# Peptides against a protein of PDB entry 3J47, part 97

Target 1, 121 residues: chain A of PDB entry 3J47
Amino acid sequence: IRLTNQLKSLKGLQSKLKDVVEYLDKVINKELPINHTILGKLQDVFNLLPNLGTPDDDEIDVENHDRINISNNLQKALTVKTNDELMVIYISNLVRSIIAFDDLIENKIQNKKIQEQRVKD
Target 2, 26 residues: chain B of PDB entry 3J47
Amino acid sequence: NAQYHLLVKQGDGLLTKLQKYGAAVR

## One batch from the design tools (peptide; made by RFdiffusion4, then SolubleMPNN)

Design b2_p23_3_s1 (from b2_p23_3, 15 letters changed)
Fold by OpenDDE base, seed 3:
Structure b2_p23_3_s1 (fold): chain B 121 residues (1-121), chain C 26 residues (1-26), chain A 23 residues (1-23)
Amino acid sequence: as target 1 above (121 residues)
Amino acid sequence: as target 2 above (26 residues)
Amino acid sequence: LDELLELVIQRLLELQKLIAELR
């Protein structure tokens, strides 16, 4: 139950992330007008992502235009890293489910062999 | 991305094989 | 991250072998 719910939640998140990427690609290609409400919600999601890059306080002096590109590149790199980590967790849970199913099959085979021996005696 | 999709596809293929084996043991 | 991915790939390969032995 818990693993199935986590897997369903992760699949739902993956689908939503795909829809967001497809939307951003259409906006970049000028195929769709920029929806300010969707962009605002995306910006809120990005602001709720932990800034996992405070570089230590040792360069006060590069213009505000490069800070936005570096922050966006760092946030993109962190988003990719977080996606890769979630994917590794998904595969690890899949692997555990496979092992548990294999053990259940083996236990069922053994129980069937024991029952067949008891019917022959 | 491509290596990741390959790994997921291998996992799904393995799960499908296990499901077939579990059905044959029934 | 790369080490964790490699560990998962190795574990998946081991499971593929185990399923092949049970056939």
Scores: peptide ipSAE 0.266, ipTM 0.845, DockQ to the pose 0.110
Fold by OpenDDE base, seed 4:
Formats: sequence, structure tokens, C-alpha cells
Structure b2_p23_3_s1 (fold): chain B 121 residues (1-121), chain C 26 residues (1-26), chain A 23 residues (1-23)
Amino acid sequence: as target 1 above (121 residues)
Amino acid sequence: as target 2 above (26 residues)
Amino acid sequence: LDELLELVIQRLLELQKLIAELR
């Protein structure tokens, strides 16, 4: 039960990550308008990260298009990095669950062998 | 992305095999 | 990140071998 629930939660996380990637690809391709709710949740995840770079509010005028591209490229790089980190955490938890299950199987085999030896004596 | 998805599939396949083995030992 | 990914891949390969020996 516990391992099956962990696997189900991990599959749910993987599906959600796939939906986020597919959504980001559709937004990049301009096929869908930016869903402000998904972007807001992604922004909430980024707001829970310590702000890497306050742009000081004190230079007005003329470079807004290149600054938007640099900010979008940094935000994209941070989003890709965060996705890769979350994925590595997912695999690490999967591997830990597999190891714990293997140890449980081996312990059951050993207990069965001990019981079979006690019935022969 | 593709290599990582392959690794996740291999891990899920391994977990499924372990679950079958644990059911056969029971 | 790449080193951690490689460690995870290696551990999955070891577990695959162990499951093959138990069959």
C-alpha cells in the first residue's frame, strides 16, 4: 500500500510535469495564450526562490525589448533548471523505494528459509 | 529530456518487476 | 546535477542485474 501510493504520487507528479512542459511548448509556439493561473503558480514557485536580481527601479526608457528578452531567457533557464532538479529528486525517490522494496523481499526470503530449516529439525 | 524520460521508464519497469517478485514470495 | 543523474542511472543498472539474478 505505502509503496503503491508513493508510485502513484510520483506518476501524478510526472504527468503534471509533462502537462507543464507541453503547456510551456504551446506558449513558446504562440498556439495558446499564456494561462495566467499556471504562470501565476510558476511565479509563486519563483517567488519562493530567493529573488536572484532586483533590477533597481531607477533607469527609465528605450531598452525594454532587449531587457524583456534577457529576463525571459533567464526565467526560461531557471525554469529548465528547476524542472531538471525536480526530475532528479523524483528519480532519487523512485530508486530509494526500489532499494527498500528489494531489502524487504530479501528479508522475507531469509525468514522463509529459516522457517523451512526449523520444520526439518 | 528524452534520456531522462527513458531513465524514468526503466525505473518504473524495475519497480513493477520488484512488485511482481514480492507478490510471488508472499 | 549531471553527476547525481549518473549515480541514479548506475544504481538502476545494479538493481536490474540483481532482479535478473533472482529470476
Scores: peptide ipSAE 0.271, ipTM 0.844, DockQ to the pose 0.123
Fold by OpenDDE base, seed 5:
Structure b2_p23_3_s1 (fold): chain B 121 residues (1-121), chain C 26 residues (1-26), chain A 23 residues (1-23)
Amino acid sequence: as target 1 above (121 residues)
Amino acid sequence: as target 2 above (26 residues)
Amino acid sequence: LDELLELVIQRLLELQKLIAELR
């Protein structure tokens, strides 16, 4: 019973991770705006993922160690891949913020030039 | 990791330059 | 991911150039 529930939870998590990857790909392709709420929840899930792979259960079976190590390595590899994706999103947002601020500066410079011309007339 | 840290540092450097320019235009 | 990172780097370089032209 407990193992079946863990497998079901893992399948649910895998499906959710797939949906997240598809969402991230759409955001990367500029098909969807970045939803900060989804991103925050995703970060929270990833911060909890290292704890989901540590069996604090000190009981039972050397034969599952190779599958658990492969699962932990896969989970670590998926965590790294997602950290890289989140990182690209962060940089993209930073670049957008820089562009928006540059446009604001240009608008201020233009407004100042217009005011200086009006004072000379 | 190293390439990422470099890219983040470049972004932060640009942000800092932009902030200085915004303060000079005020 | 690598192509997207390259696009972001290119955009940062363009912004650096634009900031330099505004100085």
Scores: peptide ipSAE 0.282, ipTM 0.842, DockQ to the pose 0.065
Fold by OpenDDE base, seed 2:
Structure b2_p23_3_s1 (fold): chain B 121 residues (1-121), chain C 26 residues (1-26), chain A 23 residues (1-23)
Amino acid sequence: as target 1 above (121 residues)
Amino acid sequence: as target 2 above (26 residues)
Amino acid sequence: LDELLELVIQRLLELQKLIAELR
């Protein structure tokens, strides 16, 4: 149950990430106006991401085009890092559930052996 | 990406083996 | 992150061995 819910949540996140990519592609192709509400919610998701990199406050003055590319690269790197972290957490929980199920199986085998021994006595 | 898919596939294979074992013990 | 991934892979290998011993 818990693993299935985590897998479902991860699939939901993957679907949402795909929807964001498809939206960004449509915005790049000028097929859809920038929905400020979607952009605002995306910004809120990114503001909830731990701010990995205070840009050291020491370069005022290089053109707005490079800042957008650097911000997009940082945002992409943060998204990839978050995906990798969620992946590792998912696999760790999978492993933990496998161990717990193995222990449960071993306990059932032991209980069955004890019951078979009690029926022979 | 490929290493991730390999690790997930290995985990799914282990989970499937464990499910078969749990069904054989039940 | 890489170290944590390696620990998880190692744990999966140990579990595969344990399942093989139970078969």
Scores: peptide ipSAE 0.281, ipTM 0.848, DockQ to the pose 0.106

Design b2_p23_3_s2 (from b2_p23_3, 15 letters changed)
Fold by OpenDDE base, seed 3:
Structure b2_p23_3_s2 (fold): chain B 121 residues (1-121), chain C 26 residues (1-26), chain A 23 residues (1-23)
Amino acid sequence: as target 1 above (121 residues)
Amino acid sequence: as target 2 above (26 residues)
Amino acid sequence: LDELLELVLKMLEELQKLIAELR
């Protein structure tokens, strides 16, 4: 029963990770805004992944060692992929913040020029 | 890993500069 | 203000370079 629930949770995580990749690709292409809620949930999953990989030191029979190594390699590969995705989101947010700041500066310059013109009239 | 941490560190440095300039323009 | 704009542009360029290194 526990193993079936873990496998179901892992499949759910893999599906959600795929959805995040697809979302990130759309954000890179400027098609969608960043969803902070999806990002937060992905971060929470990532913080839980190291805890899922701590074997409780209970007697794991040698026949499971190859399955554990495959699971750990898959978990590491998923971890790297998730880190790359989080990085792309972070960069996209940074770019948006820079653009919004540039627009704010330009608006302030224009407003200052308008005020200086009104004082000369 | 190292390239990722370098990228994040550069991004945080840029964000910190951006925040300082935004405060100076207010 | 021009110095600020130049710095923002430089930050954007550095960010674009970092994205290119990931791709």
Scores: peptide ipSAE 0.274, ipTM 0.854, DockQ to the pose 0.039
Fold by OpenDDE base, seed 2:
Order: structure tokens, then sequence, then C-alpha cells
Structure b2_p23_3_s2 (fold): chain B 121 residues (1-121), chain C 26 residues (1-26), chain A 23 residues (1-23)
């Protein structure tokens, strides 16, 4: 019963992580806008993920060790992949902020030129 | 890991510069 | 304003280098 519930919870987490990856791919491809609330919750989930290399559950049976290690290695690889995707999103947001700032500067330059022309007339 | 942290640190440095310039333009 | 534009361009170039190092 307890092991079956843990396996079900892990499968649920894996499914949610897949949905997150799919969402991140759509955001990278500019198909969807970045939702900051989703991004923040994902970062919180990654910060709350116990290091997938702390062996504090190492007291259960040598024959399941290979499947648990493969699952933990896959989850670690998926975590790394998702961190890389989050980084690409962060960079994309930074670029958008720089562009928006450049547009603001250009608008201020134009407004200043218009004011200087009005003072010369 | 180290390259990721370096990139994030550089991005944060750029954002901080951008914020300082935004404040100077106000 | 020209100095500010030059700095934004420099920041954009630095960001492009960072993206290139990730690929």
Amino acid sequence: as target 1 above (121 residues)
Amino acid sequence: as target 2 above (26 residues)
Amino acid sequence: LDELLELVLKMLEELQKLIAELR
C-alpha cells in the first residue's frame, strides 16, 4: 500500500513535469506569453525538490536499487533540462525588458527633440 | 551548474544596470 | 541619451554572447 502510493505520487509528479516542459517549449517558441506566477511556482518546486542525490531513503532492498536509480537519474536529468528551459525563459524576459527599455529611450529622445524644436520656433 | 550560475549572475548584473539607467531617465 | 543608447547596445551584445556560450 505505501509503496503503491509513492509510485502513484511519483507518476503524478512526472506527468506534471511533462506538462511544464510542454508549456516551457510553447513559451520559448513564442506561442504563449510567459506566466510569471507559473514560473515562480516552478522555481519554488525546484528549490523544494530535495537534492535528487541525498540518499536519506537508502534502507530498502538491493533488488529495487537499479530501477530506483534509473528513476532518480531520469528525474535528475528532467530537472536539469527544466532548469535549462527556465534559464532560456529568463534570458528571453531579459531581452524583452532591454527592448522595452530601448523603445522608452527612443520615445524620450523623440519627445526631447520635439520640445527643443518648439522652443526654437 | 557553475556555467548556469555565472550566466544568471551576468543577467542579474545587466538587469541591475538597466534599472539604474531607467531610474536616471526618470 | 547617446551614452545611454551605447550602454543598452553593449548590454545587448553581452547578452548575445551569453546566449552563444549556452548553445
Scores: peptide ipSAE 0.272, ipTM 0.852, DockQ to the pose 0.039
Fold by OpenDDE base, seed 5:
Structure b2_p23_3_s2 (fold): chain B 121 residues (1-121), chain C 26 residues (1-26), chain A 23 residues (1-23)
Amino acid sequence: as target 1 above (121 residues)
Amino acid sequence: as target 2 above (26 residues)
Amino acid sequence: LDELLELVLKMLEELQKLIAELR
């Protein structure tokens, strides 16, 4: 019963992680806007993931080690891949913020020039 | 990992500069 | 205003460098 519930929870987590990757791919492709609330929850999940990949050294059987090591290496590789995707999203947001700021500066320069012309007339 | 943390730290520094300036422009 | 433009240009250059380090 307890092991079956843990396996069900892990499958549910795997499905949610897949949905997250699909969402991140759509955001990278500019098909969807970045949702800050989703991004924050993803960051929280990633901060908890390193603690999920430490097997507490509590005693269970040598024959599952190869499947668990492949799963842990795959989970680590998926964690790295998703960190890279989050990084691309973060950089994309920084670029957008800087562009929006450049446009604000240009608008201020134009407004100042218009005011200086009006004072000379 | 280390390169990622350095990149995030640099980006946060840029965002902070951007925010300080946006506040001075208001 | 000129000091601001210079600051934004520096931020853009720093960002471009970060993007280049990721490629």
Scores: peptide ipSAE 0.272, ipTM 0.850, DockQ to the pose 0.042; fails the geometry check
Fold by OpenDDE base, seed 4:
Structure b2_p23_3_s2 (fold): chain B 121 residues (1-121), chain C 26 residues (1-26), chain A 23 residues (1-23)
Amino acid sequence: as target 1 above (121 residues)
Amino acid sequence: as target 2 above (26 residues)
Amino acid sequence: LDELLELVLKMLEELQKLIAELR
């Protein structure tokens, strides 16, 4: 039962990671804003991943030990990949915040210039 | 891990600065 | 305003460095 749940969770995570990568590519290309809901769900998945990778100490036959080690290595690799994706999302949000701030500064500069011109007239 | 944490820390520092300036612009 | 612009430029430069370190 536990292995089937881990496999289902891993498959769900893999699908979600794919969706996030596709979303990140659109974000990097400035095609779409970052969806905070997708980010939050990805963080939730990431936080749940460590809990999915703990084999409970149920009698694992020696033949299953190699399969579990392979699955744990794959889960670790997926965890690292997910972390890298989250990092790219985070950086993309920072860049957008800076751009929005730059636009705000420019708008203030323009408004100041307009006000200075109105005082001279 | 360490590089990631460094990046996140620097990004948070940047965001905090950005927020302070955005508040000063209002 | 100039101080604010300078800060934004520094922040952008810091972000660019961070992105470069990730590649």
Scores: peptide ipSAE 0.287, ipTM 0.856, DockQ to the pose 0.040

Design b2_p23_3_s3 (from b2_p23_3, 13 letters changed)
Fold by OpenDDE base, seed 2:
Structure b2_p23_3_s3 (fold): chain B 121 residues (1-121), chain C 26 residues (1-26), chain A 23 residues (1-23)
Amino acid sequence: as target 1 above (121 residues)
Amino acid sequence: as target 2 above (26 residues)
Amino acid sequence: LDELLQLVLQQIEELNKLIAELR
């Protein structure tokens, strides 16, 4: 019963992670706007993921160790991949913020030039 | 890891320059 | 102003190159 529930929870996490990756790909491709709430929830999930490298449970039999290690290594690899995707999104947002700020500055300078011209006329 | 940190540092450098430009236009 | 805009554009291009190297 307990092991079956853990496996079900892990499968549920894997499915959610896949849905996240698909969402991230759509955002990278500019098909969807970045949802800050989804991004924040993902960051929270990563911060709450116990370091998948502390074996603080000193009592699991040698025959299950290879499957658990493969699952933990796969989950670590998936975590790294998702962190890289989150980084690409963060940088894409940074670039968009830079462009929007440059446009704002240019608009402010144009407005200032128009006011200076009106004072000379 | 190193490329990741380089990318973050470059982004932070851009943000800092952008902030300086915004302050100069105020 | 134009020099500053060119500097920002150059930095965006460098950032895009770095993103492309990570893909």
Scores: peptide ipSAE 0.296, ipTM 0.853, DockQ to the pose 0.037
Fold by OpenDDE base, seed 3:
Structure b2_p23_3_s3 (fold): chain B 121 residues (1-121), chain C 26 residues (1-26), chain A 23 residues (1-23)
Amino acid sequence: as target 1 above (121 residues)
Amino acid sequence: as target 2 above (26 residues)
Amino acid sequence: LDELLQLVLQQIEELNKLIAELR
C-alpha cells in the first residue's frame, strides 16, 4: 500500500513538472505571466523531495538496493530539472522587474520635466 | 552548477545597477 | 538613461543565451 501511494505521488509530481516546463516555455516566449502559486507549490515539492529520499534506517533488504539507487538517481535527475525550471522562472521575474522599474524611472523623469516646465510658465 | 551560479550572479548584477539608477533619479 | 537601458537589455540577452545552453 505505501509503495503504491509513493509511485502515484511520483507520477503526479512528474506530470506537474511537465506542466511547469510547458508554462515556463510560454513565460520565456512572453505569452503568459508567472503564476506565483504554481512556483510556491513546486518549491514545496522540491523541499519535500530530500525528505522522501531519507530512508528511515529500517532493514531494507539488499535486493531493494538497486531499485533504491535507480529511484535516487531518478529523484536527483528530477531535482536538477526542477531547479533549472525554478531558475528560469527567477530570471524571467527579474527581467520583468527590471523592465517595469526602467519604465517607472522614465515616467518619473518625464513627470518632473513637465512640473519644471509648468513652474517656468 | 557553475552556469547556474553565473546566471544568478548576472541577474543580481542587473538588479544592483537598476537600484543605483533608481536612487540617482530620486 | 538610454545607455543604461542598453546595458540592461544586453545582460537580459546574455541571460537568455545561458538559459538556452541549459536547455
Scores: peptide ipSAE 0.301, ipTM 0.854, DockQ to the pose 0.036
Fold by OpenDDE base, seed 4:
Structure b2_p23_3_s3 (fold): chain B 121 residues (1-121), chain C 26 residues (1-26), chain A 23 residues (1-23)
Amino acid sequence: as target 1 above (121 residues)
Amino acid sequence: as target 2 above (26 residues)
Amino acid sequence: LDELLQLVLQQIEELNKLIAELR
């Protein structure tokens, strides 16, 4: 039962990670805005991952120790990968915030120029 | 880890500058 | 205003460099 749940969760995570990567690529290419819902779902998956890797204490077979170490290493690698994806999302949000701010600056400059022209007329 | 923290720190610095300017524009 | 815009652009460039180093 546990292995099947881990495999299902891993498959679900892999699918979500793929969707996030595809989304991040579109964000990097400035094709789409960041979907906060995807980010939230990724965070939820990340927060659930540690709980999926906890062995229920009920089978201390010595052969499981190597499998547990491999699973922990894989979980750690997935954790790092997820952190990298979250980081790319964070940077992409920052870059968008900067662009939106630049547009706001330019709009303010233009509005000021229009007001100065109206005072001269 | 170190590169990640550096990137986050730079991003936070930029966000802070952005916020300061947004406040000055109001 | 122009100085502030330049500072923002410089920070974007620095962030882009850091992203490139992480790839």
Scores: peptide ipSAE 0.300, ipTM 0.856, DockQ to the pose 0.037; fails the geometry check
Fold by OpenDDE base, seed 1:
Structure b2_p23_3_s3 (fold): chain B 121 residues (1-121), chain C 26 residues (1-26), chain A 23 residues (1-23)
Amino acid sequence: as target 1 above (121 residues)
Amino acid sequence: as target 2 above (26 residues)
Amino acid sequence: LDELLQLVLQQIEELNKLIAELR
């Protein structure tokens, strides 16, 4: 039962991560705005990852030590991967903010030129 | 880690240039 | 102005390349 739940959770996380990557591709291509709800859901998944590796305290058998280490290493690797993905989102937001600010600057310059022409006429 | 910090530094560099441009347009 | 816009565009392209290398 526990392995099946971990496998389902991992498959669910993998599917969601794929959806986030596809979303990030659309964000990079300027097709969609950054969805803060996806970011929040990714953070929620991250906050649940530490809980997936808590051994139920009730079976102290020596064979669990290697499995616990593998699970902790996998959780740490998933943690790093999630952090990297959050940063790709952050950078994508930064790039969008840069483009929007550039467009705002260009619009301001055009408006200033139009006003200067109207004052000379 | 290193590539990530490099990417962040490049993003910050872009933001700084954009801020300078915004200040020059004011 | 156009030169400054081109510099910004070039830097955005460089960031996109770095994002692509991380994938």
Scores: peptide ipSAE 0.303, ipTM 0.851, DockQ to the pose 0.036

Design b2_p23_3_s4 (from b2_p23_3, 14 letters changed)
Fold by OpenDDE base, seed 4:
Structure b2_p23_3_s4 (fold): chain B 121 residues (1-121), chain C 26 residues (1-26), chain A 23 residues (1-23)
Amino acid sequence: as target 1 above (121 residues)
Amino acid sequence: as target 2 above (26 residues)
Amino acid sequence: LDELLELVKQQILQLQKLIAELR
């Protein structure tokens, strides 16, 4: 029962990874905008993946381990890159919001000064 | 993760300062 | 990333200066 559930979970993960790859290909091709919700779900998947960054030294077949490690490192690098891109977008939007708010404050102060001058005239 | 959270926290801190300034000018 | 972070820090610093001039 536990092994069958693990295999089913692994197959489900593999299917989701395929969907993510297909989505990333569409984003690279500029066919779709970056969907923050898909990216958040991808981050959640990575947070649920055990940190495979400590090879405990037990002799598991070097050829399958290298492919899994290369795939995990590439996937980690792609996720880091995508997180970085989201972070860049988030910061850029934050900065734009801050600038727009600052301009609104300045405009409001100038409008108050102009009204105070008009009341003194 | 830690650098991302630090950056988000810095951004939120700036938004909070800007909001306080906007409220003081209102 | 570091260059972009630096650009963001520069924008933040400019906004802080502008807010200080408005006080």
Scores: peptide ipSAE 0.245, ipTM 0.823, DockQ to the pose 0.072
Fold by OpenDDE base, seed 2:
Structure b2_p23_3_s4 (fold): chain B 121 residues (1-121), chain C 26 residues (1-26), chain A 23 residues (1-23)
Amino acid sequence: as target 1 above (121 residues)
Amino acid sequence: as target 2 above (26 residues)
Amino acid sequence: LDELLELVKQQILQLQKLIAELR
C-alpha cells in the first residue's frame, strides 16, 4: 500500500514535470509570454532539489554515487548560471524601467512648460 | 557576489533618484 | 533569456531522467 502510493505520487510528479516542459517549450517558441512567477517557482524547485538528493547512509553502489555527484555538480552549476542570467535580466528590466520613467518625467515637465507658455500668450 | 551586490545597489540608487525626481515633477 | 530558459528545460529533463531511474 505505501509503496503503491509513492509510485502513484511519482507518476503524478512526472506528469506535472512534462506539463512544465511543454510550457517552457511554448515560451521558448514565443507562443506565450515569459511568466516571471513560473520561472521563480521553477528556480525554487531547483534550489530544493540539492536537498532531495542526499541519501543518508552507506549502501549506494559506487557507480550511482558518481552519477549522483556529477548530476548534483551539474545541477548546481546550472542553478548558478540560471541565477546569474535571471539577475542580469532583472537588472536590465530595472534599468529599462528607470529610463522609461525618466523619459516620462521629462515629457511631463515639457508639457507643463508648454501649458504655462499658452496661459501667458 | 560582490559585483552583483554593487550592481543591485547602483540600480536601487538610480530608482531612488528617479522616485525623487518623479515626486518633484508632480 | 532564451538560453536561460533552455537551461531550465534541460534541468527539468535531467530530473525526469533521475525520477525514471528511481522506478
Scores: peptide ipSAE 0.274, ipTM 0.771, DockQ to the pose 0.017
Fold by OpenDDE base, seed 5:
Structure b2_p23_3_s4 (fold): chain B 121 residues (1-121), chain C 26 residues (1-26), chain A 23 residues (1-23)
Amino acid sequence: as target 1 above (121 residues)
Amino acid sequence: as target 2 above (26 residues)
Amino acid sequence: LDELLELVKQQILQLQKLIAELR
């Protein structure tokens, strides 16, 4: 059960990372405003990560509370760490999108200058 | 958290400036 | 993380300079 949940959490993280990458590609392609959808996908990660680590609160025993609290604190700490890593990936990809858009602007300026020279000749 | 939100806001501000510049070059 | 954040800040600063040069 624990290994399966960790694998599910890792798959969920991998899927969300893939979603973030796919979203960043859509942002580079100017299909969506960068800020709202990435924030939404981050929020979705934050909402899904706690649920991936809750074994169904359906049935079993009050005597494991200290081990459960340590496990929940470790899981919360791992969730925070994973969140910080996703945030770093997000910012890195945002910067890449900005660079790609800057290069596009420069290319447009160069093309406009070439057209203005051709009209003067 | 706060430093990250500040960095996100700075990225958003840069993106907005870049979008305005892209619209002026069109 | 802090070093990567600093690299990202430097990239943003470089882009701001480039945008200013294009104006």
Scores: peptide ipSAE 0.267, ipTM 0.825, DockQ to the pose 0.076
Fold by OpenDDE base, seed 3:
Structure b2_p23_3_s4 (fold): chain B 121 residues (1-121), chain C 26 residues (1-26), chain A 23 residues (1-23)
Amino acid sequence: as target 1 above (121 residues)
Amino acid sequence: as target 2 above (26 residues)
Amino acid sequence: LDELLELVKQQILQLQKLIAELR
C-alpha cells in the first residue's frame, strides 16, 4: 500500500513536470506571454530542490556529489538571473503605473478647468 | 546591486512627486 | 530570458530522467 501510493505520487509529479516543459516551450516560441505567477512558482520549486537534496551524510558516491554540485551551481545561477528578470518586470510595471497616474492627474486638472469655465459663462 | 538600488530609488522619487502632485490637484 | 528558460527546461528534463531511472 505505501509503495503503491509513493509510485502514484511520483507519476503525478512526472506528469506535472511534463506540463511545465510544454508551457516553457510555448513561452520560448512566443506563443504565450510570460506568466509571472508560473515563473515565481517554478523559482520556488528550484529553491526547494537544494532542500530536497540535503544529503543525509551517508556515503554519496563521488559521481553523485559532482552531479549535485553541478546542479546546485546551475540552480544558483538560474535563481540570480530569474531575480534580475523579475526586478526588470517590477520596474517596468512601476514606470507604467507612474505614467498612468500622471495622465489621470492631468485629465482631472483639465476637467476642473472645464467646470470652472462653465460656471463663469 | 548598486544599479538596482539606484533604479528603485529613482522610481520611488517619481512616485513621491506624483503623490504630491495628486494631493495639490485635490 | 530565452537562455534562462532553456536552462530551466534542461534542469527539468534531467530531473525527469532521474525519476525514470528510479522506476
Scores: peptide ipSAE 0.251, ipTM 0.755, DockQ to the pose 0.015

